# Peptides against a protein of PDB entry 4PN1, part 114

Target 1, 261 residues: chain A of PDB entry 4PN1
Amino acid sequence: KIEMNFLNKPIVPDTTKVISNFLTHYLITEPVEHVEIEAKLGTLIDLETQNRFEFPVMNETILNPEFNLRTRFESDMTASEHKYLNEFLNQAFRDSQKPGRLPFAYKHTKQVDLFYETEDNSRDKIRVSKNQSDNQVLACVKKRRVADLFLYCPNDAFDIRISISDELPVSMPSGNQQPSLTRLKDRVGYVHQEIKIDLTKTTQNDPVYDTTERHELEVEFGNIADLRDRAQKAKDGMEAPLFRRVQLFMDNVRILRREHS

## One batch from the design tools (peptide; made by RFdiffusion4, then SolubleMPNN)

Design b1_p19_5_s2 (from b1_p19_5, 10 letters changed)
Fold by OpenDDE base, seed 1:
Structure b1_p19_5_s2 (fold): chain B 261 residues (1-261), chain A 19 residues (1-19)
Amino acid sequence: as target 1 above (261 residues)
Amino acid sequence: SSLPKEFYDEIDELIEKLL
């Protein structure tokens, strides 16, 4: 007979616990009303060297937000990396359509984001998102980033930023206001077990700077209500459902950050 | 390489039952 360990009980990885606690704080303890929770692939940059940050660890490590490590996070990748991930996800999509699997859903969207200054001159801009094909308004929100959790991943192509944001619905700007910034987004979205994986190509025209193009990959919790319910259960002493969902999310992130061309 | 899904399923089920 083989046992899992000397207690013969499953053990929850510390990473799962730390992330679960982080999420629980902003879901339950100090709840964000219109919460968005996403992980972005990118690179932790050392502000001193302007190179990828080098931390004295050998594996995936959650950085303590209480410490200033003098880093910035760049949520970008090369076009070739982005293309590779798209091909990878397309194959995963195809494979998931086979009998006995849970299928991916797929959606391709093209939108324009218009950013406006707020009447109160707050730091947060109003974002109006429109469909490029019919100019229909998709959303009008003020997005506030509440918290970040950074994962340094020395063995992978990308580091990870998990972000807690508040997407507050707001009224449309007045017709007399001009956008301060416009962004074109070409997004392909893959959804599996209510986890959203988005590949986004963003084009921004700057009058001073040349047209900039960014390639982003984000992984998002697609069912916040369920996640909040799981977090509440965790606060009530039943942690397993939350741990399972966080582990699923992180395993998907881990798959993606390991893929490279 | 990642562990097989069956491993995670087993662990998840056990976590649900034992925690």
Scores: peptide ipSAE 0.016, ipTM 0.430, DockQ to the pose 0.029
Fold by OpenDDE base, seed 3:
Structure b1_p19_5_s2 (fold): chain B 261 residues (1-261), chain A 19 residues (1-19)
Amino acid sequence: as target 1 above (261 residues)
Amino acid sequence: SSLPKEFYDEIDELIEKLL
């Protein structure tokens, strides 16, 4: 007979604990009401070298937010990398439809995002999202970035930013107001076990600058109510449900960041 | 306004076959 370890019990990786505590803070301790929790694939750039950040570690490492490392995060990838990830996820979708598996759900969305200045001149803009096909309003929100957690991943194609945001539903801007910015989004979304994976191509037309295109991959917790319940249980001393959900989320992120063309 | 078609996911066609 083989056992897991000398206690014959599962153990929780330290990274899972750190991330779980980070999430618990903004779910329970200082709760964000309309919370969005996502991880984006990208690159940590060292502002001194203008190259990918180099840190004296050999594996996935959560950076301490209390230290200013003079970095920026580029949440972008090449068109080739984006295409490869799309093909990879398509294969994963197909495989999940087989007997004995839990299937992916899939949705393709084309939308336009219109950004408006607020009447109170707040830093946060109002975003109106419309369906490109029928111009139906999908959402009108004011998004505020609350916190970030960065993971340096020296062995993988991408580094990771986990972000906490407050996405507040708001009323539509006045009819006489013009948008300050317009973005087109083409998004394919995959959902597996309430973890959402989005591949998004964003196009921005600027009258002064050439059209800019961005390719993003994001992983999001699709069931915030369940996650908040798990976080509350963790704060009350039962941590296992939260750890399991965070482990699932991070395993999906780890799979994706290792893939490259 | 439209994005280039080359970005469209082949899964759109696959889903149509599965349904």
Scores: peptide ipSAE 0.024, ipTM 0.578, DockQ to the pose 0.013
Fold by OpenDDE base, seed 4:
Structure b1_p19_5_s2 (fold): chain B 261 residues (1-261), chain A 19 residues (1-19)
Amino acid sequence: as target 1 above (261 residues)
Amino acid sequence: SSLPKEFYDEIDELIEKLL
């Protein structure tokens, strides 16, 4: 007989604890009302070298946000990388449809995001999201980035940014107001156990500048209410449900960031 | 512009078959 360890009990990785605490803070301690929690695949860029950041660690490492490491995060990837991940997820989808598995759900969406300046000239823009097919308004929000947690992943193709955002519903801009920016989003979404994985091609049409294209992969907690409940339980001393959910989330992220063309 | 149809719409076709 083999046991897990000398206690024969599961042990929680430190990474899971750190992330769980981070989430608990913005779910419970200083709660964000309309919270979005996502991980984006990308690259930590060293501002000094303009290359991928190099830190003296050999594995996945959460960077301490209290330290200015003179980095920026680029959530873009190449078209080839994006294509590879799409093929990978398509195969994962197919495999999950087999008997004995929990199936992926799939959704393909095309939307346009229209960005408007606020009346108070605040830094936060109003985003109106519409379905491209019927121009139905999907959302009108003011999105604020609340916090970021960066994972440096030296052994993988991508680094990770976990972001806490507040998507505050707001009233529609006046009919006479012109958008300052438009973004076309072509998104394929995969959902497994309420974890959303989105591959998005974004085309940004700037009225002044040339059109830019981005390829992004994001992993999102699809059930915030459940996550908040788990976080509350964790704060009350029962941490296991939260740890399990965070572990699931991070395992999915880890799978994806290891895949490369 | 849209995602490359050959690759990104593959599952769309699969879903149609599964329904």
Scores: peptide ipSAE 0.027, ipTM 0.588, DockQ to the pose 0.013
Fold by OpenDDE base, seed 2:
Structure b1_p19_5_s2 (fold): chain B 261 residues (1-261), chain A 19 residues (1-19)
Amino acid sequence: as target 1 above (261 residues)
Amino acid sequence: SSLPKEFYDEIDELIEKLL
């Protein structure tokens, strides 16, 4: 008979615990009402060297947010990398349609985001999202970044930023207001077990600068209510459901960040 | 299995069976 360890009891990876605690804080302790929780693939850049940040570790490491590491996170990737990931996810989608698998759902959306200044001149802009095909309003929100957790991944193509955001629904701007910024988004979305994986191409027209394109991959918790319930249970002493959900989320992230053309 | 089964979902179990 083989046992798991000398106690013959499950042990939770430290990464899972740290992330779970981070999420629990903003789900339960200081709850964000309209919370969005996503991980983006990107690169931690050292502000001094403008190269990828180097830390003396050999594997995935959560960086302590209390330390100023003088870094920035770039969530952009090349068009080639983005294409590769799209092809990879398409194959994963196809494979998941086979008997005995849980299938992906797929959605392709094209939207325009219009950003408006607030009346109080707050830093947070109002974002109006519209469907490009029929100009239907999809959302009108004020998005605030609440917290970030960074994972340095020296063995993978990308580092990870896990972000907590508050997407506050707000009233539409007055018809007399002009948008300060317009962004076109072409998004392909894959959903598996309520985890959302989005590849987004963003095109921004700047009157001063040439049109810029950004290519992003994000992984999002698709069922916040369930996640909040799990976090509450964790606070009440039952941690397993939360740990399982966080593990699923992180495994999907790990798969994606390892892929490279 | 070397993995803590209760903390992994069906996908992880599937991977264990395939590898």
Scores: peptide ipSAE 0.018, ipTM 0.393, DockQ to the pose 0.031

Design b1_p19_5_s3 (from b1_p19_5, 9 letters changed)
Fold by OpenDDE base, seed 4:
Structure b1_p19_5_s3 (fold): chain B 261 residues (1-261), chain A 19 residues (1-19)
Amino acid sequence: as target 1 above (261 residues)
Amino acid sequence: MSLPKSFYEEIDELIKKLL
């Protein structure tokens, strides 16, 4: 008979604990009301070298947010990488439809994000998201980035940014107001066990600057209410449900960040 | 404004066949 360890009990990786604590803070301790929690694949860029950040570690490492490492995070990837990930996820989708598996759900959406300046000239813009097919308003929000947690992943194609955002619902801008920025989003979404995986091609039409295209992959917690419940239980001393959910999330992220063309 | 065509459209056809 083989046992897991000398206690014969599951052990939680330190990464899972750190992330769980990070989430608990913004779910329970200083709760963000309309919280969005996502991980984006990208690259940590060293501002000094303008190359990918190099840290003296050999594996996945959560960077301490208290230290300014003079980095920026680029959430973009090449079209080739994006295509590869799409093909990979399509195969995962197909495989999940087999008997005995939990199936992926799939959704393809085309939307337009219109950004408006606020009346108070706040730094946060109002984003109106519309479905391109029928112009249905999907959301009108003021999104604020609350916190980031960066994972340096030296062995993988991508580094990770886990972001806490507040998506405050707001009233629609006045009909006479022109958007300062428009973004066209072509998104394919895969959902498995309430974890959302989105591949997004974004075309930004800047009235002043040239059109820019971005390719992004994001992994999101699809059930915030459940996550908040788990975080509350963790705060109350029962951590296992939260750890399990965070572990699931991170395993999905780890799978994706290892894939490269 | 129409979104530029992406490779996603090719996959939609495949997914429809799988469902």
Scores: peptide ipSAE 0.106, ipTM 0.709, DockQ to the pose 0.013
Fold by OpenDDE base, seed 1:
Structure b1_p19_5_s3 (fold): chain B 261 residues (1-261), chain A 19 residues (1-19)
Amino acid sequence: as target 1 above (261 residues)
Amino acid sequence: MSLPKSFYEEIDELIKKLL
C-alpha cells in the first residue's frame, strides 16, 4: 500500500494558500463590490538594469508586496509568442471538443475603448467600450486597480501579475467630452470550466509611446459569485473548495507561461 | 459511458476518501 505522505492526507501547496488568502481578503474581508480578478503574462523588469529582474530564487515565487524591489511589470509579449499561444489554445480547444472532455467555448471580439477624464479630475479614467461592428456600447466603467500580486517565474518565459480590480459602472460621459485616449482591441477568448483565457491585440495611437501594438494574454476568474462563495466558506473554516478553484486557475496559468515559440 | 472524471474530481474523491 502506498500513502501520499506520513499523514496519508492531501497537502495544499503554500502557493495555493498564499494566493487564496490574498483573494479572500478582497472578496470577503475588505470586499471589492465589482471585483475583477485576472492574471497577466509579462515580465518583471528591474528598474536599475532595465532587464528582466533577477531574484535569488530557483522557482515560481510570490513576491512580498511589502517590499519595494524597484521593478515594473510589462504586460506584453512578442507577436510570435502571441501567435504561438493562439495556435496552442486553438489546439487545446479542438482537443477539448472530443468525447469525454469538457469543451472550451470560443469567442472572437473586436472593440474600441474610449477613455475620458472624470469631472472630479480623479486619477481613474472612465472607459467606454464599444463593439467595432455595430458601435453598440458594451460597458461604461471606471476601473480601479486595488491590489497586485507578482509571481517571479525564473524557469518560464513569463512572469505573472495577479490583479484585483474594481470595475465600477458609471454614467456615460457628456456628449461634449472628447476621449483622451482611444484603443482598438482584437480579442480571442477561450473559456474552460469558467476560467477565461484572453489573447488581446491592442492598437493605440499614442504620440508618446513608440509601440502602437501590444500583445497580451490574461487569465480571469469567470465566475466571481462562485469564487466569493468559496472564499466565504474558507473564512468559515471550509477551505478546500477555494483551494481547488485557485489550484485550477494557477495550473492553467502555469501551462500558458511555459509555452513559447 | 460515464465521462472520465477530471483530475480535480479524482483528487476531490481521493480527499473525501482520506478524510
Scores: peptide ipSAE 0.011, ipTM 0.386, DockQ to the pose 0.022
Fold by OpenDDE base, seed 3:
Structure b1_p19_5_s3 (fold): chain B 261 residues (1-261), chain A 19 residues (1-19)
Amino acid sequence: as target 1 above (261 residues)
Amino acid sequence: MSLPKSFYEEIDELIKKLL
């Protein structure tokens, strides 16, 4: 008979614990009311070299937010990388429809995001999202970035930013207000076990600058109520449900960041 | 000039055939 280890019990990786504690803080300790929790694939750039950040570690490493490493995060990829990931996710979708598997859900959305300045001159803009096909309002929100956690991934094509945001529903801007910025979004979303994976092509028309296109991949917790319940249980001493959900989330992120063309 | 099909549209057609 083979056992897992000398205790014959599963153990939790330290990465899972660190991320779980980070999430618990903003779910329970200092709770964000309309919380969004996502991981984006991208690149940590060293501001001194303007190249990918180099740190003396050999594997996935959570960077301590208390230290200013003089970095920026670029949440973008090439069109070729984006295409490859789309093909990869499409194959994963197909395979999940087979008997004995849990199926992906799939949704393709084309929307326009209109950004408005607030009357109080706050740094946070109001975003109005509309469906491109019928101009129906999908959302009107004020998004605030609350916290970031960065993972340096030297063995993979991408580094990771986990972000906590507050998406506050707000009233529509006054009819006389013009948008300061307009973005077109073409998004395909894949949902598996309440983890959402989005590929987004964003086009921004600037009258001064050439049309810029961005390609993003994000992984999001699709059931915040369940996650908050798990975080509360963890704070009360039952950590296993939260650890399992965070492990699932991170395994999906790890699969995606390893894929490259 | 037909806008180049977004990479996403080719998959919408494949998914519709599989479901």
Scores: peptide ipSAE 0.141, ipTM 0.728, DockQ to the pose 0.012
Fold by OpenDDE base, seed 5:
Structure b1_p19_5_s3 (fold): chain B 261 residues (1-261), chain A 19 residues (1-19)
Amino acid sequence: as target 1 above (261 residues)
Amino acid sequence: MSLPKSFYEEIDELIKKLL
């Protein structure tokens, strides 16, 4: 007979624990009211070399946020990589429609984001999102980045940034205000077991700078209420439900970051 | 402002057939 280990019990990966604790802090300990929790694929760039940073590790590792590593995170990929991921996810969608599987949901959205300065000249801008097809306002929020957790992934195509954000609903800017920035988004979204996977092509028009295009992939927790419940249970000593949910999230992220053209 | 032409594979019609 073969056993899992000398206790014959499953163990939780350390990465899962670290991420779970990170999430619990901003869900329960210092709760963010309108929390968004997402992972973006990208590259940790060394500010000195402008190349991918070289860390003395051989596998996925969470970087300690207490250290200034002199890095920036570029949440971008090539058009070819983005296309490959789209094709990959489309195939995953098709396969999930088969009997015995849990199906993906899919949505294609084209929207425009308009960014406005706040009256108090705060760092955070107001974002008005509109559906391009009917100009319907989808959201008006002030998004604050609360915290980041970076994963260096030397064996994969991408590094990961997990971000905690507060998306505070706010009133629409006054009609006399002009947007400081506009962002056109072409997004395809996939949802599986309440994990949202979005591929977004963004065209940004800045009044001062040249138009920039980005290709992003983000993975988001689609059910924050459930996640908060799990985090509360974890805080109360029952960690398994939270660990399972974080593991699911991270496994999806791991699948995606390994894919490239 | 016009949105750029998408290079995404459109599967909307597939969804309509499968769901």
Scores: peptide ipSAE 0.127, ipTM 0.735, DockQ to the pose 0.013

Design b1_p19_5_s4 (from b1_p19_5, 9 letters changed)
Fold by OpenDDE base, seed 5:
Order: C-alpha cells, then sequence, then structure tokens
Structure b1_p19_5_s4 (fold): chain B 261 residues (1-261), chain A 19 residues (1-19)
C-alpha cells in the first residue's frame, strides 16, 4: 500500500493558501461590495531595465506586495500569442463537448466602453459599456482597483496579476460630458465550471494619444456569491471548499500561461 | 464608433453549424 505522505492526507499548496487568504480579506474581512476577481496574463517589467523582471526564484512565486520592486505589469501580448491561445481554447471547447466531459460555454461579444471623468477629478473614471449590436447600455460603473497580487512565473510565457476590483454602479454621466477615453472590445469568452476565460482585443482611442491595440487574456471567478460563501466557511474553520475553488482557478491559469506560439 | 472586425471566429462558425 502506498500513502500520499506520513499522515496519508492531501496537503494544500502554499500558493493556494496565500491566494485564498488574499481573496478572503477582500471577500469577508474588508468586504468589497461589488467585487470582481480576475487574473490577467502578462509580463512583469523591471522599470530599470525595461526587460522582464528577474527574481532569484526558479518557479511560480507570489511577490510580496509590501515591497516596492519597481515593476510594472503589462497585460498585453502579441497577436500571434493571442491567436495561439484562441486556437488552444477552441480545441478545449470542442473536446469538452464530448460525452463524459463538462462542456464549455462560449460567447462572442463586441462592446464599446466610454470613460468619463468624475466631478471630483478622482483617479477612477466612470465607465459606460454599450453593446455594439443594439447600443444598449450594459453597465455604468466606477471601477476601483482595490488590490493586486503578482505572480512571477519564470518558467512560463506569462506572469500573472490577480486583481481585486470594486465595480460600483453609478448614475450615467450628464449629457454635456464628453468621454475622455473610448475603448472598443472584441471579446471571445469561454466558461467552464463557472470560471470565465476571456480573450479580448481592445482598441483604445485617446484624444491625446494615438490609437492603441491590446490583446489580453483574463480569467475570472464567475460565481462571486459562491466564492464569498466558501471564504466565509474558511473563516469559520472549514477551508477545503475555498481551497478547492482557488486550486481550480489557478490550475486553469497555469494551463493558459504555459501556452505560447 | 467603428468597432474592430471579428477576430478568430472559428468557434462562432462552429457553433452556428453544430450547436
Amino acid sequence: as target 1 above (261 residues)
Amino acid sequence: MSLPKEFYDEIDELIKKQL
């Protein structure tokens, strides 16, 4: 007979614990009311070298946010990388439709985001999102970035930023206000076990700057209520449900960040 | 505002045909 370890019990990876604690803080301890939790694939850039950040570690490592490492995170990728990931997810979608599997859901959306300055000139802008097909207002929110957790992934194509955001619903801007920024989004979304994976091509039109295009991949917790429930249970001493959900999320992220053209 | 053209629409076509 072979056992897993000397206790013959599964253990939780330290990364899972750290992330779980991070999430629990903003779900339960200091709860964000309209919380969005997403991971973006990208690159940690060293501000001094303008190259990918280098840290003396050999594997996935959560960076301590208490230290200013003089980095920036670039959530962009090349068109070829984006295409590769799309093809990869398309294949995963097809495979998941087979008997005995849990199927992906798929949605293709085109929207425009209009950003407006706030009356108080706060850093956070009001975002009005509209559907391209019928110009229906999808959302009007003030998105506040609450916290970030960065994962340096030296062995993979991408580093990871996990972000906690507050998407506060707000009233529509006054009719006399002009957008300070417009963002066109072409998004293909995949959902598996309530985890959302989005490939987004973003075209940004800034009145001052040239039009920029970005290719992004984001992974989001699709069921915040369930996640919050799991986090509460964790605070009450039952950590397993939260750990399982975080592990699932991170495994999906890990699969994606390893893929490259 | 002009939105970008569709990109990588393989699954869109697949869904239209099969689902």
Scores: peptide ipSAE 0.032, ipTM 0.612, DockQ to the pose 0.013
Fold by OpenDDE base, seed 2:
Structure b1_p19_5_s4 (fold): chain B 261 residues (1-261), chain A 19 residues (1-19)
Amino acid sequence: as target 1 above (261 residues)
Amino acid sequence: MSLPKEFYDEIDELIKKQL
C-alpha cells in the first residue's frame, strides 16, 4: 500500500491557499455583490525596460501586492497565439465529447459594447452590451476592478492576472447620450465543469489610430454562488471544497498558459 | 465595422450540425 505522505493526508499547495484566501476576502470578508472572478493570460511588463518582468524565481510565483514592482500587465496576445489557443481548445472540446469524458459546452457570442460616461463623472463607465445580430441588450453594467493578483510564470508562455471585479447592474443611459467608446467583441466560450474559458477578439475603431484588435484569453469561475458557498465553508473551518475548486481553476489556467505557437 | 471571418470557429459549424 502506498501512502500520500508521512501523514497519509492530502496537502494543499501554498499557491492554492494564497489564492483561496484572496478569493475568500472578496467573497466573504469584504463581499463584492456582483463579483466576477477571472484569470487572464498575458505578460507582466517591467516599466523600466518595457520587456517581460524578470524576477529571481524559477517557477510560478504569486507576487505580493503590497510591493510596487513597477510593472504593468498586458492581457493582449498575438493573433497567431490566439489562433493556436483556439485550435487547442477546439481539440480539447472534440476530445471531451468522447465516451468517458465530461464534455465541454461551447458558445459563440458577437456583441457590441457601448461605453457611456456617468453623470457623476466617475472613472467607471456604464457599459451597454448588445448582441450584434439583433441589437438586443445583453447587459448594462458598471464594472469596477476591485483587486488583482499577479502570477509570474517564468517557465510558461504567459503570466497570469487574477482579477476581482464588481459588475453592478445599472439603468440604461438616457437616449440622448452618445457613447464615448464602442467595441466589437467576438467571443468563443468553452465551459468545462463550470469553469469558463473565453477567447475574445476585441475590435475598436479609433478615428486617429484606425482599427485596433486585441486578443485575450480568460478563465472564469462560472458558478459564483457555489464558490461563495465554498468560501463561506472555508471561513467556517471546512477548507477542502474551496481548495479543490481553486485547484481545478488553476490547473486549467496552467494548461493554457503553457501552450504557445 | 465588421470582424474578420477568420475568427469564426470551426466548432460553430460542428455545433450547427449537431442541432
Scores: peptide ipSAE 0.085, ipTM 0.690, DockQ to the pose 0.013
Fold by OpenDDE base, seed 1:
Structure b1_p19_5_s4 (fold): chain B 261 residues (1-261), chain A 19 residues (1-19)
Amino acid sequence: as target 1 above (261 residues)
Amino acid sequence: MSLPKEFYDEIDELIKKQL
């Protein structure tokens, strides 16, 4: 008889525990009401060298937010990398439609985001999202960045930022206000087991700067209520459901960041 | 600098063989 280890019990990786604790804090301990939890693929940039950050580790490493490493995170990739990931996800989608698999859901969305200054002159802007085809309002929110957790991934093309945000629904800006910024988003979304994977091409027209395009890949927890329930159970001493969900999320992130064109 | 990809490819192959 083969056993998993000398205890013959599943073991939870430390990475899973650290991330689970991070999430539990903002789900339960200091709960964010309209929480969004996403991981973005990108690059940790050393502010001194302006190159990719180098840390003396050999694998996926969660950076301690208490330490100022003088880095910035760039949530962008090349068009070729973005295309490759799209093709990869398309194949994964096709394979998931086969008998015996759990299928992906797919959605292609084109929207325009209009950003407005708040009446109280807060740092957070109001974002009005509209569907490009019919100009219907999809959302009107004020997004507050609450916390970030960075993963340095020296063996992969991308580093990871896990972000906790509060997307507060707010009233529409007055008709007399002009947007300070307009962004066009072309988003291809894949959903598998309530984990959302979005490939987004963002076009921003700046009157001063040339049109800039950004290519982003994000992985999001699609069922926050379930995640919050799991986090509560973890606080109550039953951690396994939360660990399993975080492991699933991170495995999907790991698959994506390992793919190279 | 990250280690050469070949180093980690070897590990991945070992893991795959164990599965």
Scores: peptide ipSAE 0.010, ipTM 0.369, DockQ to the pose 0.029
Fold by OpenDDE base, seed 4:
Structure b1_p19_5_s4 (fold): chain B 261 residues (1-261), chain A 19 residues (1-19)
Amino acid sequence: as target 1 above (261 residues)
Amino acid sequence: MSLPKEFYDEIDELIKKQL
């Protein structure tokens, strides 16, 4: 008979613990009220070289946020990479519909995001999201980036940014105010075990600048209430439920970041 | 303005055909 290890018990990877602690901080310790937690695939760029950052590690590494590594994160990919990931997820969707599997849910959405300046000249703009088909207002929020955790992934196609954001509901801008920026979003969403995977094509129309297009893949915790409950239990000494949920999230991220065209 | 048709997912097409 083979045992898992000399204790014959599951062991939690260090990465899982670090991320769990990071999440617990913003879920419980200093709680963000309207928290959004997502991982984006992209590239850590070295500001000095303008190339992908190179760090002396050989595998997935969480970068310490206390150190300024002089990097920026590019949450974009090529159209080819985006297409490949779409095909990959479509196959995963199909496979999950088979007997004995937990099925993906699928949703295709088209929305328009209108950005408005705030009266206080805050850096954070008001975002009004509307359904593109019927112009129904879906949300009016002021999104604040609270914290980031970066994973450098030297063996994979993408690096990862895990972001904590606060999506504060706010009042609609005055009817006479014009948007400073408009973004069209074409999004295909896959949900498996309350983990959301979104492929988004964003077209930005700037009145001053040329139209820009972006291709993004994001992985989001779809059940924040459950995650917060798990984080509270972890704070109270029962860490296993949180670790399991974070492990699931990270395994999905790891699958996706390994895929390349 | 409709986004260019280039991003239509094959699953979306399959679902539309089944409806």
Scores: peptide ipSAE 0.078, ipTM 0.669, DockQ to the pose 0.012

